# Designs tried in a protein design run: peptides against a protein of PDB entry 3B8E. Part 10

Target 1, 230 residues: chain A of PDB entry 3B8E
Amino acid sequence: PFLIFIIANIPLPLGTVTILCIDLGTDMVPAISLAYEQAESDIMKRQPRNPKTDKLVNEQLISMAYGQIGMIQALGGFFTYFVILAENGFLPIHLLGLRVNWDDRWINDVEDSYGQQWTYEQRKIVEFTCHTPFFVTIVVVQWADLVICKTRRNSVFQQGMKNKILIFGLFEETALAAFLSYCPGMGVALRMYPLKPTWWFCAFPYSLLIFVYDEVRKLIIRRRPGGWVE

## One batch from the design tools (peptide; made by RFdiffusion4, then SolubleMPNN)

Design b1_p9_1_s4 (from b1_p9_1, 6 letters changed)
Fold by OpenDDE base, seed 4:
Structure b1_p9_1_s4 (fold): chain B 230 residues (1-230), chain A 9 residues (1-9)
Amino acid sequence: as target 1 above (230 residues)
Amino acid sequence: VIKPAPIPL
């Protein structure tokens, strides 16, 4: 989020403290849960052919998987960010380079994509309005990502939800998201304004798309081992 | 017309 904020010069999509809450609060328990996830029953039954190379390959694959998950999560958050801003009159193309004028408190006539002028106060309300839904979107996408990342090849329907730590992690991150979204004072402390319940659903199409895409990918891998999709 | 924020203020 912060890198795209710098590169694209868009309004800040997520606060730094909220990012820390994601990294340390939301991602940590799921990451631990994945470390305790039983590998695919066929992988666990296979003796490593070469412990050094197979361990290095596995560490690289795990690192790559975590990197990909983080990118997918960021995309989900940005999806919600762009939806919110578009619904408030700021189309994605108009946000590019807008940060300089957006963050200037002396400019009170920043136009949206429809020619409506926005005061600094109104812009900051909309900016901080994005923080909570962005965070909640990350959590909702993490539900899908964690579930699909339990296995590389097996369907979620085949592997099931056997990891109690993962289930606990999903509950914890959801509870944290609800706490940060609805606890009094979070708007002042974290610039996370209380979220309308309807915005929890903004990520669902994206999470579903990821889920379906990964299930189709896994289905192809199972039916055609050694294909380009693997 | 200012579009309503998705968050109750």
Scores: peptide ipSAE 0.019, ipTM 0.612, DockQ to the pose 0.106
Fold by OpenDDE base, seed 2:
Structure b1_p9_1_s4 (fold): chain B 230 residues (1-230), chain A 9 residues (1-9)
Amino acid sequence: as target 1 above (230 residues)
Amino acid sequence: VIKPAPIPL
């Protein structure tokens, strides 16, 4: 997210405080749940593994899969950001290079893609209105991540919802997202303005995409054991 | 033409 912000010089899609809330709030409980589920799956697969080769391969593949999923998550967040700005008159192409004028408090006539002029205050309201839905988008795509992590090779439908820690993680991150989005004073404290309930659905296509991507990956692994996707 | 104020969503 931050790299695209620097390279494209777009208005800030996600505040630093909101990033910290993702990294510390929404990622920690998932990471713990995944660590437990990985430990359980490794205990269940007690065929005599070569501890040097099989650990390195598994770590490399997990890191690659999580890296790819993380890119899809970031794309989901940026999609929500671009949708909100487009609905407010700022098309994606118009946002390129706009940051300098956007962040200048003395420029009160920044034009949108339709020639409407925006004051500094109006622009900051729209910017901070993007932060909360971006955060919620990350939480909604993380639901898919938590669900797919139940299994390394089997479909989620084969293992079921037996991991209580994963269910707790889903509840905790959703409760945190609701708290940060709707608690009074969060707009002042975190620059996270309350979002309409409809914005929660903007991430659903990406959450589904992550789920389908991982199920297809797992299907390929099951059909071609020892392939480059495993 | 008075441009309408942007509606915050």
Scores: peptide ipSAE 0.024, ipTM 0.590, DockQ to the pose 0.128
Fold by OpenDDE base, seed 5:
Structure b1_p9_1_s4 (fold): chain B 230 residues (1-230), chain A 9 residues (1-9)
Amino acid sequence: as target 1 above (230 residues)
Amino acid sequence: VIKPAPIPL
C-alpha cells in the first residue's frame, strides 16, 4: 500500500492506525489458531521425501504462494479504495499525481473528475473514509487466507472445519473490524470513519479468488505429485 | 457514470 502511495502519488490509501490494527489486532488470534489445526488426513499416506532437497524446495514454494496471495490481498484493498473514491467523484486516472494538491491545507478548490471542488476538510474525510474499508477488505480476504492455511495439500472440504479456535479467530477479527468501523468516536480517536455496509462486499470477489486459487493449487499438487507447484 | 455520493456537510 505505502509503496504505491509513493510511486503513483495518490491520496493515502491506508493509514498508520489501520496498519497497526491489522498487524496487532486482526492477525494475532488467527495466527495462534493455526497452531491448533489438526494434521492432514493423508499425512500417513505420503511417500518419504528427501530431507535435504524437498524440504527447502517446499518452503520456497510455500513462501512464493503466500507472496502471491499477499499481492491478491493488496489488490483487493486497492480495488475497494478506487471504488470509494470513484463513487465520490475521483476516477483512478485523476488520482495519479493528485497527492501533492490533496495534502495541501491551503488548496480548497481541488477538482474531482466531474469538476466539483473539494475543500481540504472534505478531502480528508473521504481519505479517512477509505482507510476503514481498506482495513475491512483486508479482514475479508484474510478469511480466505486463514481457511486455506488449514491444509497444505488436502482440500478444505476434505479436512473440514474442526478447529474451533480458528472459527473463533474468524469471528474475533470480524467483530473487531465491525467495532472499529461503527463504534462512536472512532473517527476522532483513530481516524476510522463509519463504513457503509455495501463496501464490505467489495472484498468478496478477492476472497473467493484467493480460495479458488489455493484449491486449484492443491488440486494440481494432488494430481501431479512432485510438480513445481508443490 | 457513478454519481458522487453527497458528502454530508
Scores: peptide ipSAE 0.023, ipTM 0.611, DockQ to the pose 0.180
Fold by OpenDDE base, seed 3:
Structure b1_p9_1_s4 (fold): chain B 230 residues (1-230), chain A 9 residues (1-9)
Amino acid sequence: as target 1 above (230 residues)
Amino acid sequence: VIKPAPIPL
């Protein structure tokens, strides 16, 4: 998010407070929950890996997969951001370079893509209205990320949802997202304005995409052991 | 006619 904010000079898509809520709030319990994940059901059926050759290749491929998942997560957040701004009169092309004028308190006549003028206060309302759905989008895609992290090779359907701490983590991050989105005063305290319930669904295609991507990856690994995907 | 700012979603 921050890199695209700098490179494209767009209005701030995700506030610093919302980033902190992701990193310290929503990700903490899920990350701890992975420490209690059961070993893959096939781990004892695998022959001992060659510690010199097989580990390095697998770590690189896992790192690439997580990097790709992180890119899909970021794309999901940005998609939500661009949809909200477009619904508020700011088309994606018009946002390029707009940050300088957007953040200027003395410019009260910033035009949208339709020639409507926006005061500083109105622009900040729209910006903070984007922060909450972006945050919720990240939480929804994190559901998929956390679920796929349960296994390296087996399908989630083979491993099952036996880790109660992981299920609790999914509940906690969702409850926190709901609390931050709907608690009175969060707009003032955290610059997270209330979220319409419909925005929760904006991330679902991306969450599904992450899940399908990883299940397909794991399926390829199972069908072609020792292939370039493992 | 200044269209009212779209209600923040």
Scores: peptide ipSAE 0.022, ipTM 0.606, DockQ to the pose 0.153

Design b1_p9_2_s3 (from b1_p9_2, 5 letters changed)
Fold by OpenDDE base, seed 3:
Structure b1_p9_2_s3 (fold): chain B 230 residues (1-230), chain A 9 residues (1-9)
Amino acid sequence: as target 1 above (230 residues)
Amino acid sequence: LKLPKLPPP
């Protein structure tokens, strides 16, 4: 988020404090929950790995897969950001380079894509209105990420949802997201203004995409043992 | 085309 803010000079999509809430708040319990996941049913069917060669290759492939998932997650967040700004008169093309004038408090006549003038205060309201849905979008795509991390090779449908700590983690991160989104004073403290309930659904296609992507990946691994996808 | 309204506070 912050890199694209710098490169594209767009209005700030997500605050630094909000990022800390994701990294330290929403992801902590989910990450710990993975340590309690049951062994995959096929673990005894796996060939012995060469500890010198096969570990490195597998770690690289896992890292690449998580990197790809991370890109899809970021895309989901930015999609939500662009939708909100477009619904408020700022088309994506108009946002490129707009940060300079957007962040200038002395410019009170910044035009949107429709020729409407926006005061500094109005611009900051819509900016901070983007932070909360972006944050919630990350949490929603993290549901899919956490669920797919339950297994390396088996489908989630084969593994099931037996890990109660993981289920608790999903509820915890969602409850924390709701708390940060709707608690009074969060607009001042975190620059997170309350979001309409509809914004919770904006990330669902991306969450589904992540899930389908990983299930297809795992299916390919199961059908082609030792392939480049492992 | 209705101008986009600021989301309600």
Scores: peptide ipSAE 0.021, ipTM 0.570, DockQ to the pose 0.145
Fold by OpenDDE base, seed 5:
Structure b1_p9_2_s3 (fold): chain B 230 residues (1-230), chain A 9 residues (1-9)
Amino acid sequence: as target 1 above (230 residues)
Amino acid sequence: LKLPKLPPP
């Protein structure tokens, strides 16, 4: 988020407070829940691997997969950001370089893509209104991320959803996201303004994409054991 | 909860 903010000089897509809420709030219980996941049912059917070569290769491949998933998650967040700003009159191309005037409190006539003028206060409201849906978008894509992390090789449909702590984690992170988004005073305390319910759905295509991507990856691993995708 | 008022059409 910060890299594109610096390079493209766009209005801040995600605040520091929202990042802290992700790192310390929503992701903590889900991460702990993975420690209680049952072993994959096929673990006893796997041939012994070479402990020196196969561990290093697997670690690199897992790291690459998580890196790719992280990029898809970031794209989901930015998609939500651009949609919200476009609905408020700021097309993506107009945001490039706009940060300088956007963050200037003395400029009260910043024009949107349609020639409408925005005061500093109005701009900050819409900016912070983007932070909350960006945060919620991350929570929604984290649903898929957490579910795919249940297994390395088996489909989630083969493993099932028997881990009650993981299920609790999914509800907890969602409830916390709703609390932070809609509790009175959060706009003042955390700069998290309430979002329209429709903005919760902006991340769903990306969450589905993450899930499908990983299930296809796992399917390839099962069909071609010893391949470079494992 | 003041939803941001969309500008008038």
Scores: peptide ipSAE 0.017, ipTM 0.576, DockQ to the pose 0.120
Fold by OpenDDE base, seed 4:
Structure b1_p9_2_s3 (fold): chain B 230 residues (1-230), chain A 9 residues (1-9)
Amino acid sequence: as target 1 above (230 residues)
Amino acid sequence: LKLPKLPPP
């Protein structure tokens, strides 16, 4: 999020405090939960044929897969951001380079894509209104990530949702998202304004995409042992 | 909780 903010000079899609809440709040409990996930019974029972090379290859492939999933997650967040801004009169093309004028408190006549003028206060309201749905989008795509990360090879349908800590993590991050989204004062404290419940669904296509992507990946791994997708 | 009215488009 921050990289695209710098590169594209768009209005800030996600606040720094919100990023910290993701990194420390929503990601830690899931990460811990995954550490307690029962290793796939098939992976742990398989002696590594070559402990050094197989570990390195597996680490690289896992890192690549998680990197790809992370990119899909980021795309989901940005999709939500662009949809919200578009619904408020700012088309994606118009956002490019707009940050300079957007963040200038002395400019109160920033035009949107339709020629409507926006005061600094109005712009900050819509910006902070984007932060909450972006955050919620990340949480929703993280649901998929958490579910798929239970296993490296087995389908979620094969492994099942046996990790109670993981399930707890899913509820915790969702509860945190709801708290940060709807608790009074979050607009002042975190620059997160309340979102309409409909925005929770904006991420669902991306969550599904992540799920399908990983299930296909795992299917390929199961059918082609030793493939580069593992 | 009155959802903040999105500024009118």
Scores: peptide ipSAE 0.018, ipTM 0.563, DockQ to the pose 0.112
Fold by OpenDDE base, seed 2:
Structure b1_p9_2_s3 (fold): chain B 230 residues (1-230), chain A 9 residues (1-9)
Amino acid sequence: as target 1 above (230 residues)
Amino acid sequence: LKLPKLPPP
């Protein structure tokens, strides 16, 4: 998110405080919950790893989990951001380079894609209106990310949802997201304005995509042991 | 805070 903000000079898609709420607030309990995940049903059928040759963490798994899935998560957030700005007169192409004038308090006549002039106050309302839905989008895609992290090779349907701590983590992060989004004063404290309930659904296609992508990946691993996807 | 109305398409 921050890299695109710098490179494209677009209005700030996600606030720094909001990023901290994701990294420290919503992700901690879910991450701890993974420590309580049951071993995969086939783990006992595998030979012990060779500690001299086999890495504890597969670099390919790291690359796919943090690279590809992380990119899909970021795309989900940016999709929500671009939709909100487009629904407020700012098409994606018009946002390129706009940050310089957007953040200038003395410019009160910034034009949108339709020639409407926006005051500094109006622009900041729209910007902070993007922060909360972006945050919620990340939480919704994190549901999929957490669920797919339950297993390395087996389908989630084979593993099941037996980890009660993980289930609790999903509810906790969702409740925290709702609290941060709708609690009075959060607009002042966190620059997170309340969002319409409909914005929670904007991330669902991306959450589903992450889930399907990983299930297909795991299916390939199961059918082709020792493949490049392992 | 009322979001400014989109100009009509």
Scores: peptide ipSAE 0.021, ipTM 0.573, DockQ to the pose 0.129

Design b1_p9_2_s4 (from b1_p9_2 with P2R R5I)
Fold by OpenDDE base, seed 3:
Structure b1_p9_2_s4 (fold): chain B 230 residues (1-230), chain A 9 residues (1-9)
Amino acid sequence: as target 1 above (230 residues)
Amino acid sequence: PRPPIPPPP
């Protein structure tokens, strides 16, 4: 998010507080849950045939898969951001380079894509309205990420949801998202304005995409044992 | 303050 903010000079898609909530609040418990799950799962039990070469190749392939999933997660967040801003009169093309005027409190006549003028206060309300759905989007796509990380090659349906720590992590992320989205005063305290329930569904296509992507990957691995996708 | 409503596209 921050890289695109710098490169494209768009209004801040995700506030610093929300970034901290993702990094510390939503990622920490999942990371712990995954550490426990990996210790019990087939990922760690299957020794490589050649400990030197096969281990390195497998680690590289896993890291690439996680990198790809992370890119899909980021795209999901940005999609939500662009949808919200478009619904508020700011088309994606118009956002390029807009940050300079957007963040200037003395400019109260910033025009949207339709020629409507926005005061600084109005712009900040819209910006902070984007922060909460972006955060929630990340949480929803992280559900898929956590679920798919249970096994290396087996389908989620084959392994099931046996790890109570993982389930707790999913619950904690969801509870945190609900708390930050709907608790009174969060707009003032954390610059996270209340979220309409409809925005929870905006991330679902991306969560499904992550799930399908990983299931297809795992299917390929199962059908082609020893292939370059492992 | 409430954000203004954009005109329909």
Scores: peptide ipSAE 0.028, ipTM 0.666, DockQ to the pose 0.113
Fold by OpenDDE base, seed 2:
Structure b1_p9_2_s4 (fold): chain B 230 residues (1-230), chain A 9 residues (1-9)
Amino acid sequence: as target 1 above (230 residues)
Amino acid sequence: PRPPIPPPP
C-alpha cells in the first residue's frame, strides 16, 4: 500500500499507525496459522520421503500461495479506498498525482472529479475516513485466509487445536478492528475515523475471491499426481 | 454526470 502511495502520488490510503496495527495485530495470526499448518504437514509426512527436500518445496509453495493471497488482500484494500474516494467525488484517475496538492495545507481549493472544491480539513477527513475501512478490509479478507487454513486441515484431531487457534485469531482480529474503528479518541490518536457499518461489506467480494482462488488452487493440486504440493 | 457530493462537515 505504501509503495503505491509513493509511486502513484495518490492520497495516503493507509496510515503508518494503521500499517503497524496490521503488522502487529493481524499479520501475526496468519503467520502462526501458517506455522501450525506447516508443522501439521511435516507431522503427516513423517513417513520415509526425503524430509528436507519435501519440506523446502512445501515451504516455498505455501509462501508463494500466501504471497499471491497477500496481493489479493492489498487489491481489496485499494478497492475499498477507491470506492470511498469515488463516493466522495474523487475518481481513481483524478487521484494520480493529487498527493502534492492534497497534502498542502495552504491549498483549500483542490477540485474533485466533478469540479467541487475541497478545503485541506475536508480532504484530511476523507483521507482518515479511508484508513479505518482499509484496515477493516484487511481483517475481513484475512477471515478468508483463516477459513482456507481450516479447510486444508484433514485431520480431525489436529483440527481441534488448530480450530481453536483459528477461532481465537478471528475473534482477536475482529475485536481489534472494532476497537480501532469505534473506540473514542482513535481518530485523534491513530487518524482512524469511525467507520460506517456499510463499509465492512466492501471487502466481502474479495474475501470470496480469495476463497475461490484457494479452492481452485487446491483442486489443481489434488488433480496433479503426487499430492506433495500441500 | 453525478452531482457533487457535499464535503464531510
Scores: peptide ipSAE 0.029, ipTM 0.676, DockQ to the pose 0.187
Fold by OpenDDE base, seed 5:
Structure b1_p9_2_s4 (fold): chain B 230 residues (1-230), chain A 9 residues (1-9)
Amino acid sequence: as target 1 above (230 residues)
Amino acid sequence: PRPPIPPPP
């Protein structure tokens, strides 16, 4: 997110508070999932032909899958950001290079894509309105991660533990998202303005994409018996 | 606090 902000010079899509909430709140669920996947892989391994190499390859595959899912999650957040700004008169093309004038408090006549002028205060309200939905989008796409984890392997005991931890993490992040989105004073205190309920749905296509991605990955693995995941 | 409604095109 920060790299795109620098490269494209668009209005800031994520605030400091939202970044902290993602790092401390949302990223815990994937981290726990990865830890349990590694543990499950170690238990279910038939005697590896080469224990050192097969362990390293499996860790790399898990890391790569996590990285790819993370990229899809980030893309979902940016999609929500662009939708909100477009609904407020700023089309994506117009946002390119707009940061310089957007962040200048002395410019009160920044035009949107339709020729409407926006004051500094109005622009900042829109910007901060994007921060909470970005966070909420990440939470919603992480719901797909829970579904992915439920369908991976048949150990009922390990699945039960994973499910309990993931459900707890999901509940925590969702509760946090609701608190940050709707608690009075959060706009002033944390620069996170309330989210319209409709914007929760912006992440749904990306949740579906994550699900489809993982199912396709599983199908490929199943069709190639003797691959690195066994 | 909400942003202003964009004008019609």
Scores: peptide ipSAE 0.028, ipTM 0.673, DockQ to the pose 0.158
Fold by OpenDDE base, seed 1:
Structure b1_p9_2_s4 (fold): chain B 230 residues (1-230), chain A 9 residues (1-9)
Amino acid sequence: as target 1 above (230 residues)
Amino acid sequence: PRPPIPPPP
């Protein structure tokens, strides 16, 4: 996310607090849950011929899959960002290179895609209005990770405990998202302005995409045992 | 039509 901000010179899609909440609050529990689930699935199905090599391969595969899912999640966040800005008059093409003027507090006549002038204060309100929905989008796309985990054919008992940890993590991140989105004063304290309930649904197509991606991945693995995607 | 400026928080 930060790389796109630097390369495209767009208005800041994620605040520092939002980034911290994603990194510490949302990504950790799903990542741990996925790592445990895949590690146990491989341990229970086949005794590793070489425990060190097989562990390294599995960790690499988990890391790659998580990285790919993370990229889709980031795309979901940016999609929400672009939708919000577009609904406020700033089309994606117009945002390219706009950051310099956007962040200048002395320029109070920045034009949107429709020729409307925006003051610095108005621009910052819109910018901060994107931060919370981006975070919420990440939370919502992480719900797909729960579904991904449930579709794995492992021992119901071990999956049950992992699912409880994952469900608890998803509950906590959702509760955090609700708290940050709707608690009075969050706009002033954290630059996370109140979220319209409709923005919770913006991420749903991407959650579906993650689900489809994982199902396709699993299908490929099942059809090509020992292939590059295993 | 121009989208309205969001109300101040």
Scores: peptide ipSAE 0.025, ipTM 0.670, DockQ to the pose 0.257

